# Ledger of designs, part 304: peptides against a protein of PDB entry 7PB4

Target 1, 105 residues: chain A of PDB entry 7PB4
Amino acid sequence: KMLNIKEYKEKLLSTLGEFLEDHFPLPDRSVKKKKKNIQESSVNLITLHEMLEILINRLFDVPHDPYVKISDSFWPPYVELLLRNGIALRHPEDPTRIRLEAFHQ
Target 2, 218 residues: chain B of PDB entry 7PB4
Amino acid sequence: DALQMAVGYFEKGPIKASQNKDKTLEKHLKTVENVAWKNGLASEEIDILLNIALSGKFGNAVNTRILKCMIPATVISEDSVVKAVSWLCVGKCSGSTKVLFYRWLVAMFDFIDRKEQINLLYGFFFASLQDDALCPYVCHLLYLLTKKENVKPFRVRKLLDLQAKMGMQPHLQALLSLYKFFAPALISVSLPVRKKIYFKNSENLWKTALLAVKQRNR

## One batch from the design tools (peptide; made by RFdiffusion4, then SolubleMPNN)

Design b2_p25_5_s4 (from b2_p25_5, 13 letters changed)
Fold by OpenDDE base, seed 4:
Structure b2_p25_5_s4 (fold): chain B 105 residues (1-105), chain C 218 residues (1-218), chain A 25 residues (1-25)
Amino acid sequence: as target 1 above (105 residues)
Amino acid sequence: as target 2 above (218 residues)
Amino acid sequence: MEILGKELLLRLLVQELVELEAQLK
């Protein structure tokens, strides 16, 4: 049973990864090149996959404080996407922190 | 070979420089159709072409023709199906293509190598019951997929609500009967005991092809 | 409707992943 669950998890992760790459890619860096003046904030944006991994890991690793601080690496549209779809929740007192929705509770 | 060239064409897309884009497309499409109906397609070929058919890369007519020839030689990869479902969510395919896909999925269900990943998409399929055009085929698919763990109170309520709206549809009754089998406590309503669950045999567009596949794999 | 499908699938996939992880612990 456990082996099957692990296998399913791996397959799901693979599927999710492909899905995210295909349908929720990061904006091409090339579009920002034309407007000269916006400071090339050297901040490497993380993928939505990486963001979800962080949120999931935090939920399970620190269940008493499952909130992740929104960093500059978090692309704002991804944050909005997760919040809008009820995948993530904003901390009630700290808008800079989000958690994954506890779907299993 | 001609099939590899055809698949490669659909995968890479039309080379911009070809003046006769439509003729080339038709040639490759016919190649795929001929091989698919004669011999079936390899799992890898289905993986590529199925995704293309649902990606919106080509027009609806082309997508429909590709999807109609997604006939396996042996098996269909579950991963291909999951990818296909992901494309349905993107909405680049027409409503008719979605219907055709669900019909295809039901028709090809036994040829899918594994069902584990497809079962994870149960909720997605269930949500598609709200589409009147999809509902009959989705009910059939869910009838094939439903396990005891899928039968939840909220889904029962949704099915009953749907029945209230649409009436006592045979496909919906079949699914409800299955739900009652797994969770009798959740369904207090007496369902007519239909001896034979008949999903509308949507004229299995692939009936002849599937018979041929079964004969070759015997 | 189109955006809703993609986003719905994302939610479902994440939900399932969380459920699987919960079963593994």
Scores: peptide ipSAE 0.523, ipTM 0.632, DockQ to the pose 0.365; fails the geometry check
Fold by OpenDDE base, seed 1:
Structure b2_p25_5_s4 (fold): chain B 105 residues (1-105), chain C 218 residues (1-218), chain A 25 residues (1-25)
Amino acid sequence: as target 1 above (105 residues)
Amino acid sequence: as target 2 above (218 residues)
Amino acid sequence: MEILGKELLLRLLVQELVELEAQLK
């Protein structure tokens, strides 16, 4: 039974990844806005899939503190997307921390 | 090509300046209908037109006619179905259009190229069982989609509650029988062994067209 | 319009994934 659930989970993750790539892709870095001075913060943005994986893992690995700190690798529109749709919640006292919504409670 | 012009019209929308908007619309709609019933539509044409039918861009009468002629020449893209379901979530289509879509989805199920993404939408379809108008067709769809991993205690409970509310409907019994097959320990209720699974004849609208598609692909 | 549908679908998919994770644990 557990093996079947794991296999199904893996399939779901794979398909979710494809879905996210198709419908919620990262912006192409190619918009060279010409303006000079803004430090190209070379921060590699993570995919929405990776962001969700981090949030899910934190929820289950550290259930007493399920919050993840928003890093520079978190694309702001993805954070907003998750919050707006009730997939994630912002920490009430620390706006730099978000958690996955506990859908199973 | 007349079909390309028709599809392009629906995609781009009516040009404001045309005095004969209704005549132009009817002309293009008839073109799509004629090709769809005669030869079927390419996957790309279905992708465009299916999205249009569910987007609320046109009136219910037009959307209904478009959806009725979503007949594949060969295959339907799974991506088109996923996009269509996303439009259902937006709720700009009528209840009748939603019913027609589920009927279409059941009728065209075998012509969808892949089922992986559709299977992930299992929870969404299952939630639609609460709609009395959709329930018969959703049960049929779920009957086609259900795998052992989808049979969960909470879903069994929901189905039994629905049965208590609606009575022993043939479509619900069919789905419950499948659930019992996959997970007999979850369903203690003796289900009548109905040898014949009876779903509403969702295929009746497309029966002739589906026969033609099967003949062309053979 | 399409965006809203995609977003709702995203929520549903994430919910299902979380439910699966909860069963494994």
Scores: peptide ipSAE 0.515, ipTM 0.643, DockQ to the pose 0.402
Fold by OpenDDE base, seed 2:
Structure b2_p25_5_s4 (fold): chain B 105 residues (1-105), chain C 218 residues (1-218), chain A 25 residues (1-25)
Amino acid sequence: as target 1 above (105 residues)
Amino acid sequence: as target 2 above (218 residues)
Amino acid sequence: MEILGKELLLRLLVQELVELEAQLK
């Protein structure tokens, strides 16, 4: 039973990964540097898949404090996407922290 | 090719300048219908047209006709089905179109190349059981999709609640029997052992076409 | 694919993943 669930989970993760790559890719860095001082924060942005993984892991690893601090590696449009769709929730007292919605509850 | 022109028309939309927009639309629709019923459509053509039928780009009558002629020559891409389901989520299609889509999905199930991504949408399909118009067809779809890992306590409860509300419907009983097979400990209720599982014949609309497809792929 | 459809599908996929994770624990 557990093996089947694990296999299904792996397949789901693979499908989700492909879906995210196809439909929610990171912006290509090649967008022409218009000269304004956009401090190219040398910060490597993480994929939406990686962001979701972090949020899911936190939800299950630390259920009493399921919030993740938003880092500079979090692409703001992804954060807004998750919040807008009810996939994530912002901490009521700290806007720099988000959690995954507890769908299993 | 007449078919390519027709598909291109639906994909790009009507060119504004045609005084006889309805006649042009009808011409292209008939072209698609004729090819689909005679030879079937390529996977790429189904991908384009299925998306159009569910996007709400055209009226319900046109969408219904397009969806009815989504007959494969060989295979349907699972990606096309996933995209179609995403349009169902947007809710721009009519209730009748949704019913027709589920009937189509059941009828064409064996022609879908892969089921892995469709299986991931199990939860979405299961949620659609609450729609009385969809319920018979969704039960049939779920019967085809259900694996042991999908049989969860909360889904069992939902099915039993639906049975309490709707009575012992043959399609619901079939699905419950499958659930009991995978997880007998979750279903304590003695289900009548029906030797024959009966679903509404969703294939009736495409019966002749499906026979032709099977003959061509032999 | 319309943006709304993609976003809804994303939610459904994430929900299913969370449910699976909950079963593994």
Scores: peptide ipSAE 0.502, ipTM 0.655, DockQ to the pose 0.417
Fold by OpenDDE base, seed 5:
Structure b2_p25_5_s4 (fold): chain B 105 residues (1-105), chain C 218 residues (1-218), chain A 25 residues (1-25)
Amino acid sequence: as target 1 above (105 residues)
Amino acid sequence: as target 2 above (218 residues)
Amino acid sequence: MEILGKELLLRLLVQELVELEAQLK
């Protein structure tokens, strides 16, 4: 039973990865090349896949505090996407923290 | 082309200046209906019109008529179906439109080009089982979609609970039998061996049209 | 794919993943 679930999980993760790459890609870094002077705050934006992974892991690793602090690596449109679709919830007292919705409860 | 003009009308919406909005709408609707029933619609036309029918852009009567004529010439794009389901989530369509959509989806299921993304919508469809009006048609759809990986303990419990509430409905029994086939260990209850699977004939609305589509594509 | 469709699929995929994780734990 567990093996089948793991295999299915892997398949689903792969499907999700492909889906996210196709439909929710990060903005091309190429647009910022022209204007020299603004400090390339080389904030490496993480993919939506990575963001979801962080949120899922936090939900299960720290169930009593499942919130993740929004870092500069979190692309704001992704945060908004997750929130507006009920995939994530903002902390009621700290707007800088979000959690994955507990769909299994 | 009259059809292109009609589709364009529905896509762009009524031009404010038309004094005879209702006559124009009826003219274009009849054009779509005539072509759809005679020849079927191209996948692109279905994509546009199906979304319009479910978006709430027009009234329920118009949406119902559009949805009834969503007859493919060849195939329906899976993307069109996914978009349509997304509109169901927005809740701008009537309950009757939702029922009609599920009937349509079951009837047109074989004409959908791909099923991969539709299969991912399994959870959404399953959640719609709680709607008594949708339940028979959703069961039929789930019967078509269900894979072994979809058969989970919590879904089994939900189906059994629905059966306890609604009684031994033929459509629930059909779905439960399929679940038992995929995961016999999850269903301890003896299900009556039904030799025949009985779903409401959702295709009856399109039976003649579907026969014609199959004949043209052969 | 319209934005609404994509977002719906995203939600469903994430939901399924969470359910799977819950079963593995």
Scores: peptide ipSAE 0.529, ipTM 0.621, DockQ to the pose 0.435

Design b2_p25_6_s1 (from b2_p25_6, 10 letters changed)
Fold by OpenDDE base, seed 5:
Structure b2_p25_6_s1 (fold): chain B 105 residues (1-105), chain C 218 residues (1-218), chain A 25 residues (1-25)
Amino acid sequence: as target 1 above (105 residues)
Amino acid sequence: as target 2 above (218 residues)
Amino acid sequence: SILDKIKGKEIRLRLLVEELVELEA
């Protein structure tokens, strides 16, 4: 039984990874906005996959404070995607913090 | 067939060359409305038109009118509903369209051929409880969908938090009572025993049409 | 899988995450 669950979990993770790559890629930075000297904040955006990993890990590693601070590496449209679909929740007092929904509890 | 032409118009979109686009659109919309209210629409017609109404292909006024005439002749395909819900996630539809859709979904719930996939969307619907405009209709939908396996501790907490914020709303009380029925150990709060489940939004825009559908299918 | 029957990428995402969280628990 445990082996089957582990295998299924691995398959699910693989499926999620492929799904995210296909349907939720990072925006192509290639919109060459003209080189006006505005400091392109070279903030490397993380993938939706990485964002979800951070949120999932925080939920299980720190269950008493499962909130993650939104950094500049979090692409705002993906944050909104997670929130509007009920995958993530904003902290009630700090809108800069989000957590994964505790679907298991 | 006039209906086929009308559905085809909405599916393919307005042909660029029509000088009188608005008149043509209105003609086809009236055709759909007339057939829908008189006879109902076939499942295939609902599949096409429902997706069009929620895709954002047309303006809000047109989408609203299409959605209002999504009256089945016999059944609605579950696949059509799942596709429609998928469009709600994209955020291209207005808040009013979302409200109307949930009202429609509740009204037409018994005419949907299967519920298996819709039941899997339970958590998505539950997340929509946070929208104050949707909350009454979502509660009613969840009341229809809720099974024992859906009653989880985190959802109980959310419902109680919503009750604390919004007060003892009848629609929320109805859903909480159902939750207590399935999982009494999760709800320690004494809920008033309401003899009648009352969802205020019982003014079904489709009441007359639904009676006619039921009569035709007997 | 049941996930393959569900149309809509955002809904599928939610279902995948929900299932994953349940399996991690």
Scores: peptide ipSAE 0.550, ipTM 0.788, DockQ to the pose 0.555
Fold by OpenDDE base, seed 2:
Structure b2_p25_6_s1 (fold): chain B 105 residues (1-105), chain C 218 residues (1-218), chain A 25 residues (1-25)
Amino acid sequence: as target 1 above (105 residues)
Amino acid sequence: as target 2 above (218 residues)
Amino acid sequence: SILDKIKGKEIRLRLLVEELVELEA
C-alpha cells in the first residue's frame, strides 16, 4: 500500500510537471518590445511549477507561517491564476504574501 | 430532422458561404428551443450543445439561449457536466453565463445520471464561493453535493470567513448547518436553527419544463 | 480518470495540486 502511494505520488508529480509545461509555459520573451520603457526587469521569471514547489514546500516545512513573499520572479498572471482558482490565498494584512491552500487540513 | 440539422449547425459552425448567417443561426436556435421546451433534448444533444454554449464558440447572447434550453428528455450525462465545468475556468464565457450554468446545474441536478465525477469537482465549486454573483447558487450546489468527507477544517474556515464578510446569508447558513451536521466538532459557532432551508429559486427558469419532464418520466 | 475528461486547464491544475497536497499530508 505505501509503495503504491509513493509510486502514485511520483507519477502525479511527473504528470503535473508535464501538464504545466504544456499548458502553462512561461511567456516567451519575444513579445515585441513596444518601445515604452518597460524596464526589461532583467528578473528571471520562475515557472509555475517552481512557484508551486515553493508554495507546497513552505506549507509543509513551515505550517505555522506558510506564507511566501511574492518576488519579481513571480509572473503576476500566474499569481492571479493561483488565487482565483483557490489554489493560493493572499495574506489578509500583507498583499505581497501568498500561501498555498491547506487542502489537507 | 430539423433538430439534427440545428445541432449539426452549432457543432460544425456556420458554413462560410451563407450570406444570411444571422437568419440561419436564429432559425436553428428557435428549432432547438422549441424542441427542448416541448419534448426535452436527448443526452447526446445536451452533450453537444452544452459544450458549445460554454466553449465560447458563439457570442454571449447565443450561448445564453442555448444554455436556457438545456432541458433533458430523460437524463443528462455526468460527462457532459464535467466537460461543461471544465470550460467555466477558461475565461471564454461571461459572468452571466457562469451564473446561469450554476442555476441550470442546480435545477437539473436530479436528472444527472451519476454524481461520482461531479463530487470530485467539489473543491472547484467550493472555490467559486468567492464570487459574489455565484455564491448563492454554489452554496445550493454544494448543499446537494456535500458528504462528510468533504467537510474539512480549511473549508470550514473559509465558510466562516465568508460569513464574516457577507453576513449571515440564508444560503451560506444552510451550507454551514450541513457542515455542522457532518462535523459538529469543526464548527463551534452557534448557528441559528433554521427550520427552513432557503436557497434562491434557481429552478424558476425551468420550473414548467421540469414539471413536464417529471410527468413524461413517470 | 476525471483528469482525462477535463479539458479546462485551470480546473485540471486545481485538481492536480489538491491531490498532490493531500498525498503530501
Scores: peptide ipSAE 0.539, ipTM 0.781, DockQ to the pose 0.666
Fold by OpenDDE base, seed 3:
Structure b2_p25_6_s1 (fold): chain B 105 residues (1-105), chain C 218 residues (1-218), chain A 25 residues (1-25)
Amino acid sequence: as target 1 above (105 residues)
Amino acid sequence: as target 2 above (218 residues)
Amino acid sequence: SILDKIKGKEIRLRLLVEELVELEA
């Protein structure tokens, strides 16, 4: 029974990864904002997959404070995507923090 | 027939060559409306038109009119509903269209052939409770869908938080009462014993049409 | 699978994540 759950979990993770790559890729870097002077802080955006991994891990590793601080590496449209679909929740007092929904509890 | 031509028009879109695109659109829309209100639509017609109404292919006014005439002759396919719900996430439909869809879904709930797949979308519907405009209708929908297995602690917390935010709304109380029925240990709060669960049935846009459908299917 | 019927990528995402979280518990 345990082996079957692990295998199923691995399959699900693989499916999620493939799904995210196909349907939720990183935005193309080509939105060169024309304004010259803002230092190319090449903010490396993380993938939606990486974002979800961080959120899932935080939910289970630190269940008493499952919130993750939104960094500049979090692409805002993907943050909004998670929030509007009820996958993530914004911290009630700190809008810069989000958590994964505790679907298991 | 005229209905098939109308449905085909909406499905395929306007042929570029018609000079009077708006007149043609109106003609076909009226055809669909007339048939829907008189006889209802076949499940296949609803499948096509419901998808169109929510896909953002046409403007909000057209989508609204299509949704208002999604009246079944007999049944609505669950698959049509699942597809429709899928469009709600794409963000191509207006807020008013979403509200209308949930109202439609509640009104037509008994005419949906199966509920198994719709029940799998429970979590999605529940997340829509956060939208103040949708909340009354979503509560009603959830009241119809909720099974014991859906009553989880995190959902109870969310409902209580919503109640704290918006107050003791009748629709929210109805849903909470159902949750308490399935899982009394999760809801320690004394809910007022409301003898009558009043979802605003008064604003059913389809009341007359639904009566006619029920009479035809007897 | 219901996932195959769901054309909406966002709903599919939600369902996948929900299932994953339930399996991690």
Scores: peptide ipSAE 0.551, ipTM 0.789, DockQ to the pose 0.634
Fold by OpenDDE base, seed 1:
Structure b2_p25_6_s1 (fold): chain B 105 residues (1-105), chain C 218 residues (1-218), chain A 25 residues (1-25)
Amino acid sequence: as target 1 above (105 residues)
Amino acid sequence: as target 2 above (218 residues)
Amino acid sequence: SILDKIKGKEIRLRLLVEELVELEA
């Protein structure tokens, strides 16, 4: 039974990864907006997959403070996506922090 | 058949070349409305038209009219409902259409053939409680769907927080009472034993039609 | 799987994440 759960979990993780790559890719950096002065903030955006991994890990590793600080690497549309779908919650006092919903509690 | 032609028009979309696009649209819409209110629609017709109403293929006025006439002859397929719910996330549906859809879903709930897949969408519906416009209807839907397994501590916290924010709304109280029934240990708050559960009369729009459907299926 | 029937990518995402969280608990 435990082996089956681990295998299923691995399969689910794989499915999630593939799903995210197919349906929620990173925005193509190629929109060369010609306009001059926007500092190319060389900020490497993380994938939605990486965002979810961070949030899930934080939820289980630090259950008493499951909030993650939103960095510049977090693509704002994906943050909004997680929030509007009830996957993540914004900290009530600090809008720069989000947590994964505790679906298990 | 006039109905088949009308459904086909909505499915295939307007042929670009018609000078009288609006007249043709109105004709087909009236055909669907007439059949739906008189006889109800077959499950296949509802499947097609419901998807169209929520896909954003047509304008809000048309989508609203289509959704209002989604009256079954016998049953609604659960698959149609699942597909419809999927369209709610695409962002092409107006807020008013979403409200109407949830009202429709509550009103037609007993005519849906199966509930197993809809029950798997419980968490999605629950997340929609945060929308003030949807909240009354979502509470009613959740009241119909809630099983003991759905009553989790985090959902209880969410409902109590919502109650703190919005006050003791009748629809929220009804849902909380059901939660307390399934999991009394999770809800320490004394809920007034209201003998009468009052949901907004979502059925009012279809009351006459629903009576007719029940009479035909007896 | 219900996931295969769900055309909405956002709903599917939520369901996948919910299931994953439940399995990790």
Scores: peptide ipSAE 0.548, ipTM 0.787, DockQ to the pose 0.651

